# Ledger of designs, part 39: peptides against a protein of PDB entry 3LCN

Target 1, 96 residues: chain A of PDB entry 3LCN
Amino acid sequence: QYTENLKVIVAEKLAGIPNFNEDIKYVAEYIVLLIVNGGTVESVVDELASLFDSVSRDTLANVVQTAFFALEALQQGESAENIVSKIRMMNAQSLG

## One batch from the design tools (peptide; made by RFdiffusion4, then SolubleMPNN)

Design b2_p20_1_s2 (from b2_p20_1, 9 letters changed)
Fold by OpenDDE base, seed 2:
Structure b2_p20_1_s2 (fold): chain B 96 residues (1-96), chain A 20 residues (1-20)
Amino acid sequence: as target 1 above (96 residues)
Amino acid sequence: SRLEELKKKLEEAAKKKKLE
């Protein structure tokens, strides 16, 4: 139900990671896949950490937590566009 | 390549887990 929107949201979050040399779309899809199949913040972070050792665990945790919060926001009626906008602003602030 | 490896892993995961 919210998977497609969540993919877009997670992709936006990943795009804010400096020097992240991975396919953003695929990684976002993978994160959403893990979440909708019962993953927890801890288990999803563990999986990502095993794949992307060049990214700090804290950064991965931030991405995953954002995904879970975004899912909750979607379920509560917030639009994907609004969530993406917030993340984009956060990305800009982190780089500035 | 790294990308191909990731794509392969995703493909395997998709076979075992339901996205929707």
Scores: peptide ipSAE 0.139, ipTM 0.736, DockQ to the pose 0.059
Fold by OpenDDE base, seed 3:
Structure b2_p20_1_s2 (fold): chain B 96 residues (1-96), chain A 20 residues (1-20)
Amino acid sequence: as target 1 above (96 residues)
Amino acid sequence: SRLEELKKKLEEAAKKKKLE
């Protein structure tokens, strides 16, 4: 129901990771796939860590937790545009 | 290549799980 919007949101979050050299669209799709098929924060982080050993577990956990929070926000009626804007601002602050 | 390897892993995982 919210999968397409969630893919966009997760992609925005991934775009804020410095030196992340993977295809953002594919990784975002995979994260959403794992979540909608019953993944937990821990299980999704474990899966991502097995694929991307150059990214810290803390960074992966931050991405995954953001995805779960975003899904809850979508279910509560917040627009995808609002969520993306918040993440974009947070990414910019992290670069400063 | 690294990219091809990752794409294959993601593709295989997607075949086993349906995106709802």
Scores: peptide ipSAE 0.152, ipTM 0.746, DockQ to the pose 0.060
Fold by OpenDDE base, seed 4:
Structure b2_p20_1_s2 (fold): chain B 96 residues (1-96), chain A 20 residues (1-20)
Amino acid sequence: as target 1 above (96 residues)
Amino acid sequence: SRLEELKKKLEEAAKKKKLE
């Protein structure tokens, strides 16, 4: 399974959200849990939106879509390290 | 607190779903 790597990847993505005042590890774990149990982009976003009303839906959608793309990348053979590096760079650019 | 409430919600959800 790719769940552990995906948790790390999602956590990295969440870390790039400014003023996100939640436990990153727990939120990342929950997102992965929803995905591996058959969640869709829309259903996972809906769930997160119900929990985090202070975060825009667009931001949540960006996180969730990234998670799904990352999962696909892992399944295609891309390393978790490479995926994390890409996300880290994107975070830096968005906060710059 | 808000954090504790969230953690409880996540914990309960995790109990209802299996992480593969």
Scores: peptide ipSAE 0.140, ipTM 0.736, DockQ to the pose 0.061
Fold by OpenDDE base, seed 5:
Structure b2_p20_1_s2 (fold): chain B 96 residues (1-96), chain A 20 residues (1-20)
Amino acid sequence: as target 1 above (96 residues)
Amino acid sequence: SRLEELKKKLEEAAKKKKLE
């Protein structure tokens, strides 16, 4: 499985959210938990929205979709380090 | 605290799931 690498990747994505006041490691762990247990983008977003009403659904959807894309990349053989680097660059380029 | 509250919520939700 790719759970540990995916946790690191999702944490990096969450770190790019402005004014996000939740514990990043715990939220990343929960997202990965939902994904590896068969969650869909929609169902995972619904779960997160029920916990974090201060974060927009669009922001949550962006995080979750990134997680699914990252999982696919890992399965295709891309290193976790490369994926994290890409997300870090995207975070740096983000506006707002 | 907010952190403890979040941990509790996540722990409760995780009881229905398990990491592979």
Scores: peptide ipSAE 0.152, ipTM 0.744, DockQ to the pose 0.062

Design b2_p20_1_s3 (from b2_p20_1, 7 letters changed)
Fold by OpenDDE base, seed 1:
Structure b2_p20_1_s3 (fold): chain B 96 residues (1-96), chain A 20 residues (1-20)
Amino acid sequence: as target 1 above (96 residues)
Amino acid sequence: SRIEELKKKLKERAEERKKE
């Protein structure tokens, strides 16, 4: 499975959120576990929104959607390195 | 479970920051 690569990818995405003071590795792991345990975009966003009310729902949705897209990309053969690189470039623009 | 552990930690940290 792609859980370990997905954790790295999600962590990179979270690192792009301005003034996000949570432990990125822990949040990334939590998101991935929610996804692999059958979470949907909506249910995962709802869960995160309940935990991080200082982050906009749109920002959280962006992170979660990216995670699902990344998982699909991994399944289609794209390398984790390439996905991370794309996210780093995207992080140049504020998510908040 | 690991997921419950993470949720608990994140919830606790969130509450702590709200009180600051």
Scores: peptide ipSAE 0.691, ipTM 0.926, DockQ to the pose 0.942; fails the geometry check
Fold by OpenDDE base, seed 2:
Structure b2_p20_1_s3 (fold): chain B 96 residues (1-96), chain A 20 residues (1-20)
Amino acid sequence: as target 1 above (96 residues)
Amino acid sequence: SRIEELKKKLKERAEERKKE
């Protein structure tokens, strides 16, 4: 699968969350493992919400949805580098 | 499992931050 690339992508997305005081790589790995283990957007968001009450559910949902979209993009042939670049740009433009 | 290991770590860290 695209597990390793997805970890990098999710980590980039998490890096855009202001005041996020978690180990980004560990959280990214956790999210990816939840997804590849059959998680859905809803179930993964629920899991993360139970762990990170300081992060809004909407923010968590955005992260998780990005992960699923990225996975689909990878499967369709888009490079991880391109996806990361897009996310980095979105992070920089975020008003949060 | 790795996923349970991660969950445990993240949960513990989260709780520790609440105590600070």
Scores: peptide ipSAE 0.687, ipTM 0.925, DockQ to the pose 0.961; fails the geometry check
Fold by OpenDDE base, seed 4:
Structure b2_p20_1_s3 (fold): chain B 96 residues (1-96), chain A 20 residues (1-20)
Amino acid sequence: as target 1 above (96 residues)
Amino acid sequence: SRIEELKKKLKERAEERKKE
């Protein structure tokens, strides 16, 4: 399925968080596993918030929502490369 | 499970950083 592509996409999104010192690959994998195991936006955000109190809930919500939208985009036929490119541009434009 | 393994690792790392 889209699990591996989604990990790459989520990792790109996490890379845009300033002062985030966690292992991005591990966090990305964890988020993807939570999603594919039936997590909702709210439940995944709650889980991440319990682990990473240094990151605002709004920032975490943005990451998780991006993951869900990316999964839907992949299912609708958009390439992982295009999604990553969009996220990279968003990261560059973000002020935190 | 893999998901529990990841949670454990991430939790441990997070707590360790808080102690630094």
Scores: peptide ipSAE 0.687, ipTM 0.926, DockQ to the pose 0.965
Fold by OpenDDE base, seed 5:
Formats: structure tokens, sequence, C-alpha cells
Structure b2_p20_1_s3 (fold): chain B 96 residues (1-96), chain A 20 residues (1-20)
């Protein structure tokens, strides 16, 4: 499985959310476990929305969708390092 | 389970924020 790499990737994505006052690694692990436990984009977003009402649903959906796309990328042979780099660049652009 | 443990802690934190 790609759970460990996915945790790192999701953590990087979460780090791009401004004023997100949570343990990023903790939340990343939760998201990954929801996914590997059979969660869908919709069900995972619903779960996160119930926990983090200060974050817009669109932002949460973006995080979750990124996780699913990252999982697909890993399965297609892309390295975790490369995926993290892309997300890091996107985070930087969002802050500009 | 690990996932339930995580959920519990996150839920507790969420409730604490609502009390503020």
Amino acid sequence: as target 1 above (96 residues)
Amino acid sequence: SRIEELKKKLKERAEERKKE
C-alpha cells in the first residue's frame, strides 16, 4: 500500500491552509485512514466538515480530492517526492 | 481502533473550539 507516502503528501497539502490550527500529521493520518477504509470523496469531506467548520467545504474538498489524485499518481508510478514538490509549489502560489 | 482513536481526539478538539 501507499499509506505512509500518502500521509506525507496529505500533510503537505494541509500545510497550505491558512490559519489551520490543528496537528497536521494527526489530521493527515485520519484522512488517509478514512480513504483506505473505503471512504469516498463525499463521505470524507462530510466527515471533515463536521470536525472543521472554520474551513470551507470547498477547501476540504480540494484537500480530499488531492489525496485521491495523489493515490492514483502513486499507483501510476510517480514518486512521493515528486508529488510533494508539486503540492509545495501550489501552496506557495496560493499564498502569493 | 486507530481510526476511532483519532476521531475521538479530533471530536474533542472540535467541541473545545465551539465552547470558546
Scores: peptide ipSAE 0.685, ipTM 0.925, DockQ to the pose 0.835

Design b2_p20_1_s4 (from b2_p20_1, 13 letters changed)
Fold by OpenDDE base, seed 2:
Structure b2_p20_1_s4 (fold): chain B 96 residues (1-96), chain A 20 residues (1-20)
Amino acid sequence: as target 1 above (96 residues)
Amino acid sequence: SRIEELREKLKKEREEKEKL
């Protein structure tokens, strides 16, 4: 139900990872699909860690947790645009 | 499935990177 918006949100989060050399849209879609197919924070992190060993587990956990929080926010009525804006601000701050 | 398709794509990309 919120999968498309969640993909956009996760993509924005991934875009903030420095030196992330992956197709962001594909990774975002993969993360969302893992979640909607019953993944937990831990299981999704484990899966991503197996694929992207150049990214720290903490960074992956941060991405996945953001996805779960975003999903909850969407379910509570927050707009995708607002969530994306928050993440964009976080990305900008982390780059400074 | 789409999820398996994506997994395989990402896995293949990883494997190719390891070969380089």
Scores: peptide ipSAE 0.612, ipTM 0.899, DockQ to the pose 0.878
Fold by OpenDDE base, seed 5:
Structure b2_p20_1_s4 (fold): chain B 96 residues (1-96), chain A 20 residues (1-20)
Amino acid sequence: as target 1 above (96 residues)
Amino acid sequence: SRIEELREKLKKEREEKEKL
């Protein structure tokens, strides 16, 4: 039930990666589907690393961990809007 | 399935980029 909100959240996180030359919406959907189909942080990172060798493993791990934390936040009652706002702030801070 | 569709799309794009 949190799938659509999680896609938006993950897309916002991906948008913060510099020089990421991929379709953000497609990648976000793929990450979410991997998670809801039983993926772990390690297995999802391994899959993404095999596809996107131009992005560091640490960066991919940060994206995936953010997705898992966001899912937990949604389950605890936090709004998707609030989570997206936090990620936008983090993205802006990383550019400074 | 949708997940397989996305995987194949991304895999294909990866393979094409590797050839360049």
Scores: peptide ipSAE 0.611, ipTM 0.899, DockQ to the pose 0.825
Fold by OpenDDE base, seed 4:
Structure b2_p20_1_s4 (fold): chain B 96 residues (1-96), chain A 20 residues (1-20)
Amino acid sequence: as target 1 above (96 residues)
Amino acid sequence: SRIEELREKLKKEREEKEKL
């Protein structure tokens, strides 16, 4: 039930990565599917690192951790809109 | 499966980028 919201959230996070030349929606969907199919932070990061060598492992870890935290937040009742807003602000701060 | 479809797509895109 949180899958679609999580995709949006992860996509927002990915949008903050400079010079990220990938289909954000596809990557977001892939990350979410890995998570809901039992992936851990480490295993998902490892998978992404194998696919995207142009992105630092730290950046990937930040994305994946954000996804896990967002999922937890959704389960605890926080709105997707609020989570997206936070991420958007974080993206702006990281670029500023 | 959808997850394998996505993985293969992303993997192939990577391979194509490496060829360039």
Scores: peptide ipSAE 0.610, ipTM 0.898, DockQ to the pose 0.873
Fold by OpenDDE base, seed 3:
Structure b2_p20_1_s4 (fold): chain B 96 residues (1-96), chain A 20 residues (1-20)
Amino acid sequence: as target 1 above (96 residues)
Amino acid sequence: SRIEELREKLKKEREEKEKL
Protein backbone atom coordinates (compact mmCIF):
# COMPACT_ATOMS: atom_id res chain seq x y z
CA GLN B 1 0.00 0.00 0.00
CA TYR B 2 2.68 2.49 1.01
CA THR B 3 5.54 1.14 -1.10
CA GLU B 4 5.40 3.77 -3.83
CA ASN B 5 5.02 6.65 -1.39
CA LEU B 6 7.89 5.29 0.67
CA LYS B 7 10.11 5.20 -2.43
CA VAL B 8 9.41 8.89 -3.00
CA ILE B 9 10.13 9.70 0.63
CA VAL B 10 13.40 7.75 0.71
CA ALA B 11 14.47 9.34 -2.57
CA GLU B 12 13.94 12.78 -1.05
CA LYS B 13 16.06 11.79 1.94
CA LEU B 14 18.86 10.47 -0.28
CA ALA B 15 18.81 13.71 -2.27
CA GLY B 16 20.00 15.48 0.87
CA ILE B 17 23.28 13.55 1.07
CA PRO B 18 26.12 15.74 -0.20
CA ASN B 19 28.32 14.30 -2.95
CA PHE B 20 26.16 11.19 -3.26
CA ASN B 21 26.81 10.11 -6.84
CA GLU B 22 24.31 7.27 -7.25
CA ASP B 23 21.00 6.78 -9.02
CA ILE B 24 18.70 7.94 -6.25
CA LYS B 25 15.62 6.20 -7.62
CA TYR B 26 17.40 2.84 -7.82
CA VAL B 27 18.82 3.18 -4.32
CA ALA B 28 15.46 4.25 -2.90
CA GLU B 29 13.71 1.29 -4.50
CA TYR B 30 16.40 -1.05 -3.19
CA ILE B 31 16.06 0.26 0.37
CA VAL B 32 12.28 -0.08 0.30
CA LEU B 33 12.48 -3.62 -1.05
CA LEU B 34 14.97 -4.60 1.66
CA ILE B 35 12.59 -3.23 4.30
CA VAL B 36 9.43 -4.89 2.98
CA ASN B 37 11.30 -8.19 2.71
CA GLY B 38 12.02 -8.21 6.43
CA GLY B 39 15.14 -6.12 6.75
CA THR B 40 16.02 -4.42 10.02
CA VAL B 41 17.74 -1.09 10.48
CA GLU B 42 21.00 -2.89 11.19
CA SER B 43 20.79 -5.35 8.29
CA VAL B 44 19.81 -2.70 5.75
CA VAL B 45 22.60 -0.38 6.93
CA ASP B 46 25.09 -3.24 6.63
CA GLU B 47 23.95 -3.93 3.08
CA LEU B 48 24.17 -0.28 2.04
CA ALA B 49 27.55 0.15 3.70
CA SER B 50 28.91 -2.71 1.61
CA LEU B 51 27.79 -0.91 -1.55
CA PHE B 52 28.53 2.71 -0.66
CA ASP B 53 31.75 2.87 1.34
CA SER B 54 32.16 6.58 0.57
CA VAL B 55 29.12 7.39 2.72
CA SER B 56 29.49 7.28 6.49
CA ARG B 57 27.68 4.56 8.40
CA ASP B 58 25.95 7.22 10.50
CA THR B 59 24.57 8.89 7.38
CA LEU B 60 23.30 5.57 6.05
CA ALA B 61 21.74 4.79 9.43
CA ASN B 62 19.99 8.15 9.36
CA VAL B 63 18.52 7.39 5.94
CA VAL B 64 17.35 3.91 6.92
CA GLN B 65 15.88 5.03 10.24
CA THR B 66 14.01 7.78 8.42
CA ALA B 67 12.57 5.18 6.07
CA PHE B 68 11.28 3.05 8.95
CA PHE B 69 9.81 6.08 10.72
CA ALA B 70 8.20 7.25 7.49
CA LEU B 71 6.60 3.85 6.94
CA GLU B 72 5.13 3.97 10.44
CA ALA B 73 3.90 7.52 9.87
CA LEU B 74 2.19 6.50 6.63
CA GLN B 75 0.49 3.61 8.42
CA GLN B 76 -0.71 6.03 11.10
CA GLY B 77 -2.33 8.26 8.50
CA GLU B 78 0.21 10.99 7.84
CA SER B 79 0.28 12.13 4.22
CA ALA B 80 3.30 11.46 2.04
CA GLU B 81 3.35 15.16 1.16
CA ASN B 82 3.79 16.14 4.80
CA ILE B 83 6.59 13.65 5.31
CA VAL B 84 8.40 14.82 2.18
CA SER B 85 8.08 18.43 3.34
CA LYS B 86 9.67 17.58 6.68
CA ILE B 87 12.55 15.83 4.95
CA ARG B 88 13.12 18.78 2.63
CA MET B 89 13.39 21.04 5.65
CA MET B 90 15.89 18.67 7.24
CA ASN B 91 17.90 18.52 4.01
CA ALA B 92 18.01 22.31 3.86
CA GLN B 93 19.49 22.36 7.36
CA SER B 94 22.32 20.10 6.09
CA LEU B 95 21.81 17.49 8.79
CA GLY B 96 23.54 14.20 8.08
CA SER A 1 13.97 -11.16 -8.52
CA ARG A 2 13.77 -7.39 -8.60
CA ILE A 3 15.77 -7.04 -5.38
CA GLU A 4 18.57 -9.19 -6.80
CA GLU A 5 18.49 -7.22 -10.03
CA LEU A 6 18.87 -3.93 -8.19
CA ARG A 7 21.67 -5.24 -6.00
CA GLU A 8 23.63 -6.44 -9.02
CA LYS A 9 23.05 -3.17 -10.84
CA LEU A 10 24.32 -1.14 -7.89
CA LYS A 11 27.24 -3.50 -7.41
CA LYS A 12 28.25 -3.21 -11.06
CA GLU A 13 28.07 0.56 -10.90
CA ARG A 14 30.41 0.54 -7.91
CA GLU A 15 32.86 -1.74 -9.68
CA GLU A 16 32.84 0.46 -12.76
CA LYS A 17 33.52 3.56 -10.68
CA GLU A 18 36.43 1.87 -8.94
CA LYS A 19 37.99 0.96 -12.27
CA LEU A 20 37.83 4.53 -13.53
Scores: peptide ipSAE 0.611, ipTM 0.898, DockQ to the pose 0.922

Design b2_p20_2_s1 (from b2_p20_2, 11 letters changed)
Fold by OpenDDE base, seed 3:
Structure b2_p20_2_s1 (fold): chain B 96 residues (1-96), chain A 20 residues (1-20)
Amino acid sequence: as target 1 above (96 residues)
Amino acid sequence: DNKEKLEELKEKFKKKRALK
């Protein structure tokens, strides 16, 4: 029930990665699908690392962990808009 | 079907990577 909101949230997080040359919408969808199919932080990071070797494992781990935290936040009643705003602020503060 | 879509996306990523 939170998959569509989570896709938006993950896309916002991916948008903060410098020099990321993949389709953000498709990657966000892929991450969410992996999560709802029972993926763990470790397994999802492993999957992404095998596909996107130009992105550091630490960066991928940060994205994936953010997705899991966001899902929990949505389930606890936080709005998608609030979560996106937080991520946007973090992206702006990041040095890349 | 989530699994089918998952594999579809994965294949797209693999194809793009192979072209690089």
Scores: peptide ipSAE 0.690, ipTM 0.930, DockQ to the pose 0.972
Fold by OpenDDE base, seed 4:
Structure b2_p20_2_s1 (fold): chain B 96 residues (1-96), chain A 20 residues (1-20)
Amino acid sequence: as target 1 above (96 residues)
Amino acid sequence: DNKEKLEELKEKFKKKRALK
């Protein structure tokens, strides 16, 4: 499966959130577990919003949608390295 | 398994939230 690569990808996305005060590795793992256990974008966002009220729902939705798109990209043959690079660029643009 | 780990992580997050 792509779970380990997806954890890395999600962690990179979380690293772009300003003032995020949670363990990125554990949150990334949690998101991936929710997805592989049948979560939808909506259900995963709802779960995260209930736990992390210091982060806006829109920000959480952006992270979760990125995870789902990344999973599809991996399944279509895109490399994890390429996906991570794209996310890094997006993070830099968001903070700039 | 995945379900057990999921609940473990959730509990960690809930505990941290309760301490804030």
Scores: peptide ipSAE 0.687, ipTM 0.930, DockQ to the pose 0.973
Fold by OpenDDE base, seed 1:
Structure b2_p20_2_s1 (fold): chain B 96 residues (1-96), chain A 20 residues (1-20)
Amino acid sequence: as target 1 above (96 residues)
Amino acid sequence: DNKEKLEELKEKFKKKRALK
């Protein structure tokens, strides 16, 4: 499936969060597991918010939505490399 | 399995939070 690629993609997104002091690899894995086990944007955000209160809900929602969009993109034939590149560019362009 | 790993990770995050 696309889970391994999605982990890489989510990790790239998490890397864009300033002052994020969690293990990015483990958090990315956790998010992907929540999604593949039937999580929705709302339920996954709720789960993450309960664990990482130092990160705003809006930031968490942005990460989760990115994950869902990335999964759809993968399913539609876009390469993981392209998706990662786009996210990296977005991270670099972020003002905060 | 996925569920077991999910719970394992969750516990790690909880433990770290508790230490803060």
Scores: peptide ipSAE 0.689, ipTM 0.930, DockQ to the pose 0.969
Fold by OpenDDE base, seed 5:
Structure b2_p20_2_s1 (fold): chain B 96 residues (1-96), chain A 20 residues (1-20)
Amino acid sequence: as target 1 above (96 residues)
Amino acid sequence: DNKEKLEELKEKFKKKRALK
């Protein structure tokens, strides 16, 4: 239901990770698929950590938690555009 | 379906990791 919007949102979050040497689109899709398949924050983080050891567990946890919060926001009626904008702003702040 | 696509992506990531 919200999978396509969530993919865009997660991709935006991943784009903020410095030196992330993975395909953002595929990783975003993978994260969303894990979530809609019944994954929890912990189980999804564990899965990602096993695959992407060049990224810290804390960073992965931040991405996953953002995805779950975004999903809840979508369900509560917030637009995908607004969520993406917020993430983009946070990404910019992290670079400073 | 979702399950098939999930496994497909996982395999891609594993293959890429093996090449590093």
Scores: peptide ipSAE 0.688, ipTM 0.930, DockQ to the pose 0.911

Design b2_p20_2_s3 (from b2_p20_2, 11 letters changed)
Fold by OpenDDE base, seed 5:
Structure b2_p20_2_s3 (fold): chain B 96 residues (1-96), chain A 20 residues (1-20)
Amino acid sequence: as target 1 above (96 residues)
Amino acid sequence: SNKKKLDELKEKFKEKNKEK
């Protein structure tokens, strides 16, 4: 499995959210656990929305979809380092 | 197990919400 790499990737994505007050490491772990336990994009977003109402549903959906795309990329042979680099660049671009 | 850790994290987040 790619759970450990995915946790790092999701954490990088969460780090790009402004005014996010939750522990990024714990939230990343939670998201990955939901996914490996059979969660779908919709079910994981629903779960997160119920816990973190200060973050928009669209933002949560963006994070979760990124996680699923990253998992597929890992399975197809892309390195975790490369995926993290892409996300880091996207985070920087979104900041203006 | 994954299920056990998932439950632990969920409870942690719920408790934090109650403190707000």
Scores: peptide ipSAE 0.413, ipTM 0.842, DockQ to the pose 0.969
Fold by OpenDDE base, seed 3:
Structure b2_p20_2_s3 (fold): chain B 96 residues (1-96), chain A 20 residues (1-20)
Amino acid sequence: as target 1 above (96 residues)
Amino acid sequence: SNKKKLDELKEKFKEKNKEK
């Protein structure tokens, strides 16, 4: 239902991580799959931390929490375009 | 299935990390 839009949103969030040397599309897909298969913020962060040790746990937590918030926003009727725009602005304001 | 794809991606990431 919202999985494809969520993948786009998560990919936008990942794009804001400095020095992230992974295929953003695949990582976004992985995060969304973990969520739709019953993952929690904690369990998804744990999974990602085990795979991507070059990224801080706090950064991963921020990405995952954003994904869950975005999913809720989509369910409440907010457009994917609006959510992506917000994240893009946040990425631009980030100090890295 | 979602489960199969999830496992596939996980293994792909793990294999890539082993090569680094």
Scores: peptide ipSAE 0.416, ipTM 0.843, DockQ to the pose 0.978
Fold by OpenDDE base, seed 1:
Structure b2_p20_2_s3 (fold): chain B 96 residues (1-96), chain A 20 residues (1-20)
Amino acid sequence: as target 1 above (96 residues)
Amino acid sequence: SNKKKLDELKEKFKEKNKEK
């Protein structure tokens, strides 16, 4: 199970969102729980959008897609550290 | 359980939204 690593990865992605007012740890946990309980990109985005209207749907979609890509990468053998590093670089290059 | 925690977090987020 990649639950704990995925939580760390999703938290790193959420940390890149400017003016994000929610608790990153709790939101990351919620996203991962939705995914491991059978959520799809669309269903998870819908759930998050219904709860966090202060964040754009596109931003939420970007976070969720990143989570699914990260899960696939973990399953293919990539280390959590490498994935986090990539996300950190993306956050640094983001225009907000 | 995962379901229990999921429900707990969802209610927590909904509660915060109502307080805004």
Scores: peptide ipSAE 0.419, ipTM 0.844, DockQ to the pose 0.935
Fold by OpenDDE base, seed 4:
Parts: sequence; C-alpha cells; structure tokens
Structure b2_p20_2_s3 (fold): chain B 96 residues (1-96), chain A 20 residues (1-20)
Amino acid sequence: as target 1 above (96 residues)
Amino acid sequence: SNKKKLDELKEKFKEKNKEK
C-alpha cells in the first residue's frame, strides 16, 4: 500500500517543526499506524496531543492534515517524490 | 500486527514522558 511512502512524507513534515525533541521516525510511524487503523484527523490529533504536550495542537493538526492530504494525493496518482518536495519547500518557507 | 506495533510505540512515548 502507501504506508511506507506516507511515513517518509510525514517524517519530512515533522522535520520542519522547530525544537521538536521526539524521534521523527518513530512519531511518523505512529501517525501512519493510527491512520491505517481507522483514525480520523480529530482522533489522531487528540492522541498526539495527549503524548506530546510540548508541541502546540495547531502544529500537530497541521502535520496530521498534511498526512491525510498526502494519502489522498498518493491514491490519486501523485508521486511520493513530488509530495516530499512540496513539503520541503513549505518547511523552508515556514522557517524563512 | 499493526495493532501490536502501535501499542509498542505508544508505550515507548509514555515511558519517555514519565522520565521527564
């Protein structure tokens, strides 16, 4: 399926968060597992917010929404490389 | 299983939070 590509995409998004002290790979894996196990945007955000209080809810929501949009994009035929590139550019713009 | 791995990751995160 798209789980492995989605993990890479989510990891790229997480890498744009300043002062994020969690293991990006593990958090990305956790988010993807929550999604493929039937999570919604709201339920996944709630789960992450309960675990990572050092990150704002808005930031977490942005990450999770990006994951869901990325999954839909993958299903519609967009390449993982294109999605990662877009996120990388967004990260640069956010920090710039 | 996916459920098992999810539980494992969740426990790791919880344990890290306890140490803080």
Scores: peptide ipSAE 0.409, ipTM 0.840, DockQ to the pose 0.970

Design b2_p20_2_s4 (from b2_p20_2, 12 letters changed)
Fold by OpenDDE base, seed 3:
Structure b2_p20_2_s4 (fold): chain B 96 residues (1-96), chain A 20 residues (1-20)
Amino acid sequence: as target 1 above (96 residues)
Amino acid sequence: KNQERLEELKKKFKEEREKK
């Protein structure tokens, strides 16, 4: 139901990762598919860590947790545009 | 066919890793 909006949101989050050298569109799609197929934060992080060893586990966990929170926000009526704007501001803050 | 697409993407990621 919210998969297309969630892909856009996750892509925005991935775009904030420094030195991330993967296809953002495909990785975002992969994350969303794992979630809608019943993945948990832990299982999705494990899957991503096995594929993208150049990205720290903490960074991957941050992306995945953001995706789960975004899905809940969409279900509660938050607009995709608002969620993307919040993530864009967080990316600009460079949280290290 | 979510599982089929998942496997397709996973294969692409592994192939790209081998090229790098």
Scores: peptide ipSAE 0.735, ipTM 0.940, DockQ to the pose 0.887
Fold by OpenDDE base, seed 2:
Structure b2_p20_2_s4 (fold): chain B 96 residues (1-96), chain A 20 residues (1-20)
Amino acid sequence: as target 1 above (96 residues)
Amino acid sequence: KNQERLEELKKKFKEEREKK
């Protein structure tokens, strides 16, 4: 139900990673698919870490946890646009 | 199917790694 919104949200989070050399859209889709297929924070992080060794495990964990929090927010009625805005602001702060 | 797409994406990521 929230799959498409979550993809957008995760993509925004990934866009904040400096020197990220993977395709954001495809990685976002992959993360969302792992989650909706029953993945946990731990299992999704493990999967991503095995595929993207150029990104630290901590960074991946942050992305994945954000995805799970966003999913909860969507389920609680928060708009995808609002969540994206928050993440964008966080990305900007992290770049400083 | 979700599983099919997962495998497709995973394959893509691995192939991209091999090219680098």
Scores: peptide ipSAE 0.736, ipTM 0.940, DockQ to the pose 0.926
Fold by OpenDDE base, seed 4:
Structure b2_p20_2_s4 (fold): chain B 96 residues (1-96), chain A 20 residues (1-20)
Amino acid sequence: as target 1 above (96 residues)
Amino acid sequence: KNQERLEELKKKFKEEREKK
């Protein structure tokens, strides 16, 4: 359904993290799978924080929340292109 | 299966952590 688009969106968000030292594609896939299997913002953040201690919890929370908002936006009819564009602009402002 | 793929990815992440 929205799985593939969401992977692209999450990958774009991850690409904005400075000094991110993980495989973006694999992490994006992991996040999406957690979400579609019934994960919540809290449970997904907890999972990621346990695996990637080099990334702050706040940064991870920002990524996960973006994913959930993106999923809702897709369900409401917004195009993946528009969502990616917005994220790209936000990335240019730096995440931290 | 989604759960199987999740476990596979998690294993990869842990292995990469050990190498670093």
Scores: peptide ipSAE 0.735, ipTM 0.939, DockQ to the pose 0.889
Fold by OpenDDE base, seed 5:
Structure b2_p20_2_s4 (fold): chain B 96 residues (1-96), chain A 20 residues (1-20)
Amino acid sequence: as target 1 above (96 residues)
Amino acid sequence: KNQERLEELKKKFKEEREKK
């Protein structure tokens, strides 16, 4: 369905996190799998927080919420390219 | 399948964490 596009989107979001020392591709895949297997924002954040304590809970929550919003956008017909572009702009603004 | 891959990734993350 939207799984592969969502992985790309989540990876772009993770790439904006400073000092992130985990493998972006694997973490993105993990987040998407948790979501498509029935995870909620709260349950996915709890899972990630237990694994990656070097990342703040707020940062993890932001990533997860972005994933859920992106999934909704894809379902509404927005292209993955447009969503990635928006996230890339947000990442640049955060670093600036 | 999905559940198998989830468990594989989780194991990988835990192993890397224990190395740190």
Scores: peptide ipSAE 0.735, ipTM 0.940, DockQ to the pose 0.942

